# Ledger of designs, part 2: peptides against a protein of PDB entry 8RAJ

Target 1, 54 residues: chain A of PDB entry 8RAJ
Amino acid sequence: LPAENEDPDKAVVDLHRSPPKTKDPDLTPSGIIAKVKAGDMTQETARELLLAMR

## One batch from the design tools (peptide; made by RFdiffusion4, then SolubleMPNN)

Design b1_p10_4_s3 (from b1_p10_4 with A4E E8L)
Fold by OpenDDE base, seed 2:
Structure b1_p10_4_s3 (fold): chain B 54 residues (1-54), chain A 10 residues (1-10)
Amino acid sequence: as target 1 above (54 residues)
Amino acid sequence: EADEALELLD
C-alpha cells in the first residue's frame, strides 16, 4: 500500500503566493474551514486567506 | 462563499 505521503509541504498555504487559478479544494472557502476544523489551520490564518479571496 | 466562511470563524 503506497502510504499517501501527503507531502507536508502542500499543507503550508503561502499567503504571498498568488492564489492558484486551480480549483484546489484546499484553497476554497470550504476547504479552509475544513482545515480549521481539523486543527490543520489557525483561525487567524484562515481569516487572512478568506479576506484575500473576497 | 468567503463571507459565509468568515462568519464561521467568529
Scores: peptide ipSAE 0.569, ipTM 0.906, DockQ to the pose 0.681
Fold by OpenDDE base, seed 4:
Formats: sequence, structure tokens, C-alpha cells
Structure b1_p10_4_s3 (fold): chain B 54 residues (1-54), chain A 10 residues (1-10)
Amino acid sequence: as target 1 above (54 residues)
Amino acid sequence: EADEALELLD
């Protein structure tokens, strides 16, 4: 079974590089909250992302 | 919405 090496580097949302494409489920408001609940995102980073989407 | 999600972070 190929280990899905999910490059942990792809989970780093660069706040400066591109507005979240509305098509990325991980960058929706609900996806951001899900990452925080999973421990994959800090509350502060989530707050900054959500404020930028408002 | 991003506003509803912000309320869930507080």
C-alpha cells in the first residue's frame, strides 16, 4: 500500500500567498473550524484566516 | 459564514 505521504508542509496555509479558493474544503469556514478541533490548526491562525474572509 | 465561525472560536 503506498503510504499516502500527505506532505505535512501542504497543511501550512500561507496567509500571504493566495486568497483561499472557495473550492478548497479545508479553507472554508467550516474546514478551518474542523482543523482547529482536530488540533491541526491554532486558534490564532484560524482567527486570522476567518477575519481575512469576512 | 466566517462570522459564525469566529463566534465558535471565542
Scores: peptide ipSAE 0.567, ipTM 0.906, DockQ to the pose 0.626
Fold by OpenDDE base, seed 3:
Structure b1_p10_4_s3 (fold): chain B 54 residues (1-54), chain A 10 residues (1-10)
Amino acid sequence: as target 1 above (54 residues)
Amino acid sequence: EADEALELLD
């Protein structure tokens, strides 16, 4: 089975780019909180993302 | 709900 190489470069959210209208399930408020709890996102980056979604 | 998520970060 080919390991799905999840391209790590696609997980970098450019905060200065207009949010793509793609419903990225990982960029939901709950998904952001889950990433912070997992240690995959800083609290600061999560705060900036959530403020931009408000 | 970004507001509830912000409260959980603080």
Scores: peptide ipSAE 0.570, ipTM 0.906, DockQ to the pose 0.676
Fold by OpenDDE base, seed 1:
Structure b1_p10_4_s3 (fold): chain B 54 residues (1-54), chain A 10 residues (1-10)
Amino acid sequence: as target 1 above (54 residues)
Amino acid sequence: EADEALELLD
């Protein structure tokens, strides 16, 4: 099984660098909430992302 | 989906 190398650097969503690609599973509403719960995303960044997807 | 996720952040 190829280890899905979840590149830990891809977990940092830089809001300033790329518009959220609607195809990134890590940027789905559920994926954002999962990252916040894991401590991998701030609540503020999650709020900004979710507002931009609305 | 985004609206439901925003409610979970409150």
Scores: peptide ipSAE 0.569, ipTM 0.906, DockQ to the pose 0.604

Design b1_p10_4_s4 (from b1_p10_4 with A4E)
Fold by OpenDDE base, seed 1:
Structure b1_p10_4_s4 (fold): chain B 54 residues (1-54), chain A 10 residues (1-10)
Amino acid sequence: as target 1 above (54 residues)
Amino acid sequence: EADEALEELD
C-alpha cells in the first residue's frame, strides 16, 4: 500500500499566496471546517481562508 | 460553499 505521505509541509497555508486553485480536498470550505473540528486548524486561520475564497 | 462554512464557524 503506498502510504499517502500527506506532506506535513503542505498543511502550511500561505495566506499571501494567491488562493490555490487546488483540487486539494483539505483546502475546500468543507475541508477547512473538518480541520477546525479535528483541532488541526485554528478558527482564526479558517476564517481568514474562507474570507479569501469568498 | 465558503459562506455556509463561515456560518458554521461562528
Scores: peptide ipSAE 0.576, ipTM 0.911, DockQ to the pose 0.600
Fold by OpenDDE base, seed 3:
Structure b1_p10_4_s4 (fold): chain B 54 residues (1-54), chain A 10 residues (1-10)
Amino acid sequence: as target 1 above (54 residues)
Amino acid sequence: EADEALEELD
């Protein structure tokens, strides 16, 4: 069974790049909060992302 | 909603 190596490099949201028009389900407000609760995202990065979505 | 998520994050 090939282990799906989820490339960890695709999870780095470049805050300075124009928001990709991709409905990334992992970048929903609820998905961001879930990543913070899991310890996969800092509270500061989550705050900056959520403010940019407002 | 981004506003509700900001309130949960604070």
Scores: peptide ipSAE 0.580, ipTM 0.912, DockQ to the pose 0.619
Fold by OpenDDE base, seed 4:
Structure b1_p10_4_s4 (fold): chain B 54 residues (1-54), chain A 10 residues (1-10)
Amino acid sequence: as target 1 above (54 residues)
Amino acid sequence: EADEALEELD
């Protein structure tokens, strides 16, 4: 069975790289507002999420 | 910004 060589060079987590801003586009302030406008989120849930991001 | 988004919800 060929062991697929997992390239050992992909494991250099640059500790000085700011954690990838996993801006989940769905959890950004603009993404929350977009979900409310689409009817996919309540205004109350959006308010709670936005207050927690402040 | 979260503050601008809160103002748009009101």
Scores: peptide ipSAE 0.599, ipTM 0.914, DockQ to the pose 0.657
Fold by OpenDDE base, seed 5:
Structure b1_p10_4_s4 (fold): chain B 54 residues (1-54), chain A 10 residues (1-10)
Amino acid sequence: as target 1 above (54 residues)
Amino acid sequence: EADEALEELD
């Protein structure tokens, strides 16, 4: 069984890309917090994202 | 809100 290489590039929220007008659950404040709690995002990156959404 | 999420990160 070839390991499903989950493309690690899909987890990188590009901070410089205009937030896609898509209801990306990962780009909601709650989705960002959920990623930090899962260990998929650093607290620093989450803080920068949340500050940019304010 | 982004404000409430910032409080949870501190």
Scores: peptide ipSAE 0.582, ipTM 0.911, DockQ to the pose 0.647

Design b1_p10_5_s1 (from b1_p10_5 with E1D E3D)
Fold by OpenDDE base, seed 4:
Structure b1_p10_5_s1 (fold): chain B 54 residues (1-54), chain A 10 residues (1-10)
Amino acid sequence: as target 1 above (54 residues)
Amino acid sequence: DADEALAELD
């Protein structure tokens, strides 16, 4: 079976870029927590993102 | 919100 190419274009969130007002459900506070629970984001990266959204 | 989400990370 060909390995599903997991699209490497899951945007590396540049923490130094002003958060776009993206209606991206994955960049909401709840979406960030969901990524941490899924193992797709570190707790430290999630903390930095959430602090930047405050 | 972001404050509630920060409290869930601790």
Scores: peptide ipSAE 0.594, ipTM 0.915, DockQ to the pose 0.689
Fold by OpenDDE base, seed 5:
Structure b1_p10_5_s1 (fold): chain B 54 residues (1-54), chain A 10 residues (1-10)
Amino acid sequence: as target 1 above (54 residues)
Amino acid sequence: DADEALAELD
């Protein structure tokens, strides 16, 4: 049985790190909302990220 | 944008 190595490189969005200069689709407003809808991010963490993008 | 996304979280 191949263990699906779900790479634990679920991009840990460090709220305190300067936004990566990379166009990470996961760090766009739409990508953040998609993570919340998937249950991969809390609404509170998403709110803090989106407020920091204003 | 970030404002539209904030409104979708409420």
Scores: peptide ipSAE 0.594, ipTM 0.915, DockQ to the pose 0.706
Fold by OpenDDE base, seed 3:
Structure b1_p10_5_s1 (fold): chain B 54 residues (1-54), chain A 10 residues (1-10)
Amino acid sequence: as target 1 above (54 residues)
Amino acid sequence: DADEALAELD
């Protein structure tokens, strides 16, 4: 049985690295908002990410 | 979209 231990704790988006064109669901606008609502991301970090995607 | 998500954060 492959243990899907994808630790969700390693999507630290380095704001200083050019965003890889990764179709990461966690890097979608909706995924960012979901992390803020879960308490896994600050509103400030979410705002900076969303502005960089515009 | 990023604009809609920004408006939810403001």
Scores: peptide ipSAE 0.594, ipTM 0.915, DockQ to the pose 0.618
Fold by OpenDDE base, seed 1:
Structure b1_p10_5_s1 (fold): chain B 54 residues (1-54), chain A 10 residues (1-10)
Amino acid sequence: as target 1 above (54 residues)
Amino acid sequence: DADEALAELD
C-alpha cells in the first residue's frame, strides 16, 4: 500500500517533488504568501517558487 | 503578482 500520506490539510508544495503546475490555484503568488504567513511554507521555498513564476 | 509577492516576502 503506498501510504499516499497526502496530509489533505497541508498542500506543502515540494518544489523537488512537483514541478509548479501553472494551473494549481494554491500556487498563486498570493497563495504562496498565505502559506508562508500560516507557517506551512518557508520563506526560502516561497522565494524560489516566486522567482520561477516571474 | 510574483514581483509584489517577492517584495512582501523580504
Scores: peptide ipSAE 0.595, ipTM 0.915, DockQ to the pose 0.702

Design b1_p10_5_s3 (from b1_p10_5 with E1D E4A)
Fold by OpenDDE base, seed 1:
Structure b1_p10_5_s3 (fold): chain B 54 residues (1-54), chain A 10 residues (1-10)
Amino acid sequence: as target 1 above (54 residues)
Amino acid sequence: DAEAALAELD
């Protein structure tokens, strides 16, 4: 099985590169918290995302 | 919600 080199940089939501689409199921408040807990998102990026969703 | 998620991050 080729390990899908999911470029670890593609799992990081960059607010400056890709504004959150309100339709992305991975960009729900719970999805954001899950990414932070997994180490796939920084706490600061998560905070900025969640503040923009309020 | 986003407010509950913010409180979990702090």
Scores: peptide ipSAE 0.582, ipTM 0.912, DockQ to the pose 0.637
Fold by OpenDDE base, seed 5:
Structure b1_p10_5_s3 (fold): chain B 54 residues (1-54), chain A 10 residues (1-10)
Amino acid sequence: as target 1 above (54 residues)
Amino acid sequence: DAEAALAELD
């Protein structure tokens, strides 16, 4: 059976980590919305992130 | 924009 490489590098956005100094496209407002639409982020986590970015 | 994204989440 080929091991399903579930890539463990789905970057769990740690809300308590200092914002990465790199423009991670996944941490942009549009990237957050894209993750929610993909089912890769909860609406609540996205709301907390966006509230911290405004 | 974060405010526009918050409005899209609701």
Scores: peptide ipSAE 0.582, ipTM 0.912, DockQ to the pose 0.660
Fold by OpenDDE base, seed 2:
Structure b1_p10_5_s3 (fold): chain B 54 residues (1-54), chain A 10 residues (1-10)
Amino acid sequence: as target 1 above (54 residues)
Amino acid sequence: DAEAALAELD
């Protein structure tokens, strides 16, 4: 079965969407930092997400 | 850890 390559365009974390179920690898602290380094997330959005996880 | 990741953003 081809892994459904979840469209990279869906990686925009809507901060107003209910916190993703704890199984999204893209919303781990390391995943957030990786998105910032890739240019896929702003540093501000990453800060708000990480503060909400604390 | 979210606190360690916050320190890497600064």
Scores: peptide ipSAE 0.581, ipTM 0.911, DockQ to the pose 0.661
Fold by OpenDDE base, seed 3:
Structure b1_p10_5_s3 (fold): chain B 54 residues (1-54), chain A 10 residues (1-10)
Amino acid sequence: as target 1 above (54 residues)
Amino acid sequence: DAEAALAELD
């Protein structure tokens, strides 16, 4: 069984690790904005992630 | 796009 490890708490985006080329919907620009709006991510962390994706 | 998302955070 592929463990759908949808552990939303383990997406510790290590900002120092090159984002794995995983199509994680949570690492999309829209997914990052959705997390900020939900209160699950700070605006600062979101800004750093989005700058690293540019 | 990351650029459009940055403009939504500011």
Scores: peptide ipSAE 0.581, ipTM 0.912, DockQ to the pose 0.613

Design b1_p10_5_s4 (from b1_p10_5, 3 letters changed)
Fold by OpenDDE base, seed 5:
Structure b1_p10_5_s4 (fold): chain B 54 residues (1-54), chain A 10 residues (1-10)
Amino acid sequence: as target 1 above (54 residues)
Amino acid sequence: DADEALEELD
């Protein structure tokens, strides 16, 4: 049985959850861009997040 | 900044 590598460290940024008041590097503008460049976030989702932070 | 990051997404 292939081990389901549920990578538990993919913080699914729930767009509908109040941004945790945590200094989540993934919720910074630079962290969002890094996720898009890594292929872990869509450009559309990144744009919506960045617009909500403006 | 969020503005600079939006420009990098274009």
Scores: peptide ipSAE 0.588, ipTM 0.913, DockQ to the pose 0.643
Fold by OpenDDE base, seed 2:
Structure b1_p10_5_s4 (fold): chain B 54 residues (1-54), chain A 10 residues (1-10)
Amino acid sequence: as target 1 above (54 residues)
Amino acid sequence: DADEALEELD
């Protein structure tokens, strides 16, 4: 069984990375909140992302 | 939206 190493590097939203023009569910306001609730994102990083999307 | 999500973070 290959352990699906969900590469922890894919969970880090780089704030300096151009927002992918993709409907990435992880980059929606609801997706950001879901990551914070899961413990996969800090509240501070989520706030910075949401402010940049406004 | 982003504004509603900011309110959920407080």
Scores: peptide ipSAE 0.589, ipTM 0.914, DockQ to the pose 0.632
Fold by OpenDDE base, seed 4:
Structure b1_p10_5_s4 (fold): chain B 54 residues (1-54), chain A 10 residues (1-10)
Amino acid sequence: as target 1 above (54 residues)
Amino acid sequence: DADEALEELD
């Protein structure tokens, strides 16, 4: 079974590199909240992302 | 939306 090496580096949303494309389900407001609930994102990073989307 | 999601984070 190929280990799904989900590169943990792809989960790091670089706040400076591109505005979230509205097509990435992981960068929607609901997707951000889902990542925080999963423990894949800090509450502070989620707050910064959501404030930048406002 | 982003406003509703901010309220859920607090």
Scores: peptide ipSAE 0.587, ipTM 0.913, DockQ to the pose 0.628
Fold by OpenDDE base, seed 1:
Structure b1_p10_5_s4 (fold): chain B 54 residues (1-54), chain A 10 residues (1-10)
Amino acid sequence: as target 1 above (54 residues)
Amino acid sequence: DADEALEELD
């Protein structure tokens, strides 16, 4: 069985499962944009996060 | 900030 190496360090930010922790460095505006540019976050999820941080 | 990041996302 190929162990699906789901890299455990890529916290998939599920907006439905956890409220945005304002202290998470991965949830900074710059961290969100970096995840979108990396393909690790959808543009829609990023928009919803950024609007909730405003 | 969040406003600048929203502008980069458009």
Scores: peptide ipSAE 0.586, ipTM 0.913, DockQ to the pose 0.632

Design b1_p10_6_s2 (from b1_p10_6 with E8L)
Fold by OpenDDE base, seed 3:
Structure b1_p10_6_s2 (fold): chain B 54 residues (1-54), chain A 10 residues (1-10)
Amino acid sequence: as target 1 above (54 residues)
Amino acid sequence: EADEALALLD
C-alpha cells in the first residue's frame, strides 16, 4: 500500500498570493472552522482566509 | 460556504 505521504509541508497560506484553486479540504470553509475549533488556527487567521475566499 | 463560516467567527 503506498504510504500516503502526509507531506507535513505546512501549506503556509500566503494571504498575499492569489489562493490557488486548491481542493485542499483544510482550506474549505468547514475545514478552516474545524482548525479553529481544534486550536490549530487563530480566529483572526480564519477570518482573513474566509474573507479572501468570498 | 464562506459567509456561513464568517458568521460563526463573528
Scores: peptide ipSAE 0.578, ipTM 0.909, DockQ to the pose 0.578
Fold by OpenDDE base, seed 5:
Structure b1_p10_6_s2 (fold): chain B 54 residues (1-54), chain A 10 residues (1-10)
Amino acid sequence: as target 1 above (54 residues)
Amino acid sequence: EADEALALLD
């Protein structure tokens, strides 16, 4: 069975990096909320990201 | 928007 190598390159959202100019759907406000709802992001990390987008 | 998303975290 091919192990689905889920590439652990889960986009490490560097909170201190300038927002990537890439339209990464995971870095949109809606994408952040989706990650929190999925349990893939903490509410605190999501709050910090969203505040940095203002 | 980031503001609407913040309101959903509360």
Scores: peptide ipSAE 0.576, ipTM 0.909, DockQ to the pose 0.699
Fold by OpenDDE base, seed 2:
Structure b1_p10_6_s2 (fold): chain B 54 residues (1-54), chain A 10 residues (1-10)
Amino acid sequence: as target 1 above (54 residues)
Amino acid sequence: EADEALALLD
């Protein structure tokens, strides 16, 4: 079984890093909302990310 | 999409 070591540090969205041009599904508006619902992201961080994507 | 997502946070 490949342990997908999703490095938990890769889940830290650096707000100051230019959004990687990688279509990270976790950085889509829907992915951000999913993280908030899961408790993996604060509402404030989600708001800042979504505003930066607008 | 971002605007719709923002509306869900409010």
Scores: peptide ipSAE 0.577, ipTM 0.909, DockQ to the pose 0.604
Fold by OpenDDE base, seed 1:
Structure b1_p10_6_s2 (fold): chain B 54 residues (1-54), chain A 10 residues (1-10)
Amino acid sequence: as target 1 above (54 residues)
Amino acid sequence: EADEALALLD
């Protein structure tokens, strides 16, 4: 099985980076909530991202 | 949507 090397650094959303105009499925509102539930994102970071997407 | 997701965080 090719280990999809999901570069763990790609999971770090830089809050200062302009939201990619590309539909990153991991940066959808649902994807953000999934990361928080998985413990991969803080609730505060998720709130800031979701507010910026509103 | 972002509003529904915000409501789930609180």
Scores: peptide ipSAE 0.577, ipTM 0.909, DockQ to the pose 0.673

Design b1_p10_6_s3 (from b1_p10_6, 4 letters changed)
Fold by OpenDDE base, seed 5:
Structure b1_p10_6_s3 (fold): chain B 54 residues (1-54), chain A 10 residues (1-10)
Amino acid sequence: as target 1 above (54 residues)
Amino acid sequence: DAEAALEELD
């Protein structure tokens, strides 16, 4: 059975990196909320990201 | 937007 190697590197949003000019769907306000609802992001990390996008 | 998403986190 191929273990789905979900690259753990795709989940690490560097809060201190300049927002990538790429429309990463995971870095949209809706994508951030979706990650929190999935349990893939903390509410605190989501709050910090969203505050930086305001 | 980011503001509406902050309100959903509360």
Scores: peptide ipSAE 0.576, ipTM 0.910, DockQ to the pose 0.682
Fold by OpenDDE base, seed 3:
Structure b1_p10_6_s3 (fold): chain B 54 residues (1-54), chain A 10 residues (1-10)
Amino acid sequence: as target 1 above (54 residues)
Amino acid sequence: DAEAALEELD
């Protein structure tokens, strides 16, 4: 079975770039909260992202 | 919603 290479294209969210209208499911409000709960994102970074999406 | 997600983080 080919190992699904989970492409570690960790989309580095550049907070200084106007967020592209990325339909990235990982950049939804719910996706951000899920990353914080998983320990994959800091609460501070999540807060900054969510404030920029408001 | 981003506002509801902010309230869950605070």
Scores: peptide ipSAE 0.575, ipTM 0.910, DockQ to the pose 0.616
Fold by OpenDDE base, seed 2:
Structure b1_p10_6_s3 (fold): chain B 54 residues (1-54), chain A 10 residues (1-10)
Amino acid sequence: as target 1 above (54 residues)
Amino acid sequence: DAEAALEELD
């Protein structure tokens, strides 16, 4: 099985960078909520991201 | 929707 090396450094969303218009499913509102539920993102970071997407 | 996701976080 190819280990999908999800480069953990690619999961660091720079909050100060304009959200790349990349249709990254992990950066959608639903993807952010999924990361919070998985324990991979803090509620505070998710709130800041979602506010910046508004 | 980002607004609906904010409501789920509260």
Scores: peptide ipSAE 0.572, ipTM 0.910, DockQ to the pose 0.621
Fold by OpenDDE base, seed 1:
Formats: sequence, C-alpha cells, structure tokens
Structure b1_p10_6_s3 (fold): chain B 54 residues (1-54), chain A 10 residues (1-10)
Amino acid sequence: as target 1 above (54 residues)
Amino acid sequence: DAEAALEELD
C-alpha cells in the first residue's frame, strides 16, 4: 500500500488533482488567503481558485 | 467572499 502521504498539515490544493469541492472549509476564500500568507499556496493558484469560485 | 479575496491578492 503506498501510504497516501497526505501530510495532513499540507493540504496543498492541486487544482489539477482535485476540483475544488465547494464544501472543503480549507477552500473558502479566507482559507485560500490564509494558505497564501502561510506560504502553503502560490498567489497564482489562489487566483485561479478564487476566479473559479466567483 | 471570492471577489474581496482577489482584491487582497493583487
């Protein structure tokens, strides 16, 4: 079994791997901004996510 | 909202 090394501390939202589930609390506009400020998300990925939620 | 978050990113 490849351990799905989902580091539970790094929800790196890969837009190419999982479409944004509108129910993930970590994918709220505020959660996205918090990840960018933490350095866990690029500004470009955050922009693409937020544009898809508009 | 997503619009206010886009303005904070730019």
Scores: peptide ipSAE 0.573, ipTM 0.910, DockQ to the pose 0.646

Design b1_p10_6_s4 (from b1_p10_6 with E1D E8L)
Fold by OpenDDE base, seed 3:
Structure b1_p10_6_s4 (fold): chain B 54 residues (1-54), chain A 10 residues (1-10)
Amino acid sequence: as target 1 above (54 residues)
Amino acid sequence: DADEALALLD
């Protein structure tokens, strides 16, 4: 069985990159909150992302 | 929405 190498590097949202046009489910407001709850994102990083999406 | 998500972080 090919190990699904979930490349953990693809989950890191670069705050300095222009917001990708909102087709990534991980970059939705709900996706950001889910990452914070999972411990995969800090609350501060989530706040900065959500403010940039507003 | 981003506003609702922000309110969940506050």
Scores: peptide ipSAE 0.586, ipTM 0.911, DockQ to the pose 0.682
Fold by OpenDDE base, seed 5:
Structure b1_p10_6_s4 (fold): chain B 54 residues (1-54), chain A 10 residues (1-10)
Amino acid sequence: as target 1 above (54 residues)
Amino acid sequence: DADEALALLD
């Protein structure tokens, strides 16, 4: 059985990249909180992102 | 907003 290596398209949130001009729902405050609740983002990374967008 | 979201990380 081929293991479907679903590489989860981990939206690599580059903290050092200029915010994309596109409304990425994953980069909104609500999207960040949703990722943390899903276990897809650490609380520390979420804090750094939210501080940078404040 | 970002401030409301920060409060949810506590």
Scores: peptide ipSAE 0.583, ipTM 0.910, DockQ to the pose 0.682
Fold by OpenDDE base, seed 1:
Structure b1_p10_6_s4 (fold): chain B 54 residues (1-54), chain A 10 residues (1-10)
Amino acid sequence: as target 1 above (54 residues)
Amino acid sequence: DADEALALLD
């Protein structure tokens, strides 16, 4: 089985990272909510990201 | 959208 080392650190959205010029499908409003529900993102980080996308 | 997503976080 290839251990897909999904580096768990790559799932952490750095709020200080320049928004990718490409729409990261994982950083859509629905993708953010999915990460919170999965426990991969805090509710506070999700709120800050969504407010910045508004 | 972002507004709908914010409402789902609360």
Scores: peptide ipSAE 0.584, ipTM 0.911, DockQ to the pose 0.654
Fold by OpenDDE base, seed 2:
Structure b1_p10_6_s4 (fold): chain B 54 residues (1-54), chain A 10 residues (1-10)
Amino acid sequence: as target 1 above (54 residues)
Amino acid sequence: DADEALALLD
């Protein structure tokens, strides 16, 4: 089974990048909360992303 | 949604 090496660099949401097409499961509100809980995203970055999605 | 998620960050 090819380990899908999800490049850990793809997990870094660049807030200055055009809002990713709403199809990235990692950038759904639930995906953002999951990243915060995993320690992969700061609460501040999550707040900024969620506010931008509102 | 985003509002529910924001409430979980508070």
Scores: peptide ipSAE 0.584, ipTM 0.911, DockQ to the pose 0.644

Design b1_p10_7_s2 (from b1_p10_7, 3 letters changed)
Fold by OpenDDE base, seed 2:
Structure b1_p10_7_s2 (fold): chain B 54 residues (1-54), chain A 10 residues (1-10)
Amino acid sequence: as target 1 above (54 residues)
Amino acid sequence: DADAALEELD
């Protein structure tokens, strides 16, 4: 049984990390909004990320 | 897109 323990706590988006060249679905505009709605991201961090993607 | 997502945060 591959325990893909992708530790959900490791989805901390480091704003100083170069955007992963992998299309992380969690780093799409919709994925960011979904994290804010889930309480997994602050509105401020989401705004900074979305502005950097613009 | 990012602009539509920013409008949802306002």
Scores: peptide ipSAE 0.588, ipTM 0.914, DockQ to the pose 0.625
Fold by OpenDDE base, seed 1:
Structure b1_p10_7_s2 (fold): chain B 54 residues (1-54), chain A 10 residues (1-10)
Amino acid sequence: as target 1 above (54 residues)
Amino acid sequence: DADAALEELD
């Protein structure tokens, strides 16, 4: 049954989810900024993610 | 990089 219901609208990065061991292209610094600009991520969540990547 | 993205976010 192909129902990977990957809700394509919710790449909401759960900060409490273990960071994927794979380079998620959406979890790049540029991908995070793009999500904030799109309104899909808060500025605060983006700051916490970027600080954890430093 | 993460530093440049933090500066753009402020």
Scores: peptide ipSAE 0.589, ipTM 0.914, DockQ to the pose 0.657
Fold by OpenDDE base, seed 3:
Structure b1_p10_7_s2 (fold): chain B 54 residues (1-54), chain A 10 residues (1-10)
Amino acid sequence: as target 1 above (54 residues)
Amino acid sequence: DADAALEELD
């Protein structure tokens, strides 16, 4: 049985750590917006992440 | 893109 993908709820993006060049779908601009719309991320945290990716 | 996502948040 493929291991159940451990809950994506623990990608605490440490804003003080250089973002690993991870192709994490949750760290894409669209993934960040999806988390804000779901209520899983604040608009402020999303803005800081997106600015750090620019 | 990050720019288009920022415009959706503003």
Scores: peptide ipSAE 0.586, ipTM 0.913, DockQ to the pose 0.612
Fold by OpenDDE base, seed 5:
Structure b1_p10_7_s2 (fold): chain B 54 residues (1-54), chain A 10 residues (1-10)
Amino acid sequence: as target 1 above (54 residues)
Amino acid sequence: DADAALEELD
């Protein structure tokens, strides 16, 4: 049985790290909303991220 | 846009 190595490199969005200069689709406003809808991010964490992008 | 995304979270 191949263990699905679900790479635990679920991009840990460090709220305190300077925004990566990479266009990470997961760090766009739409990518954040997509993570919340998937249950991969809390609404509170998403709110803090989006406020820091304003 | 971050503003439109904040409105979708409420």
Scores: peptide ipSAE 0.587, ipTM 0.914, DockQ to the pose 0.676

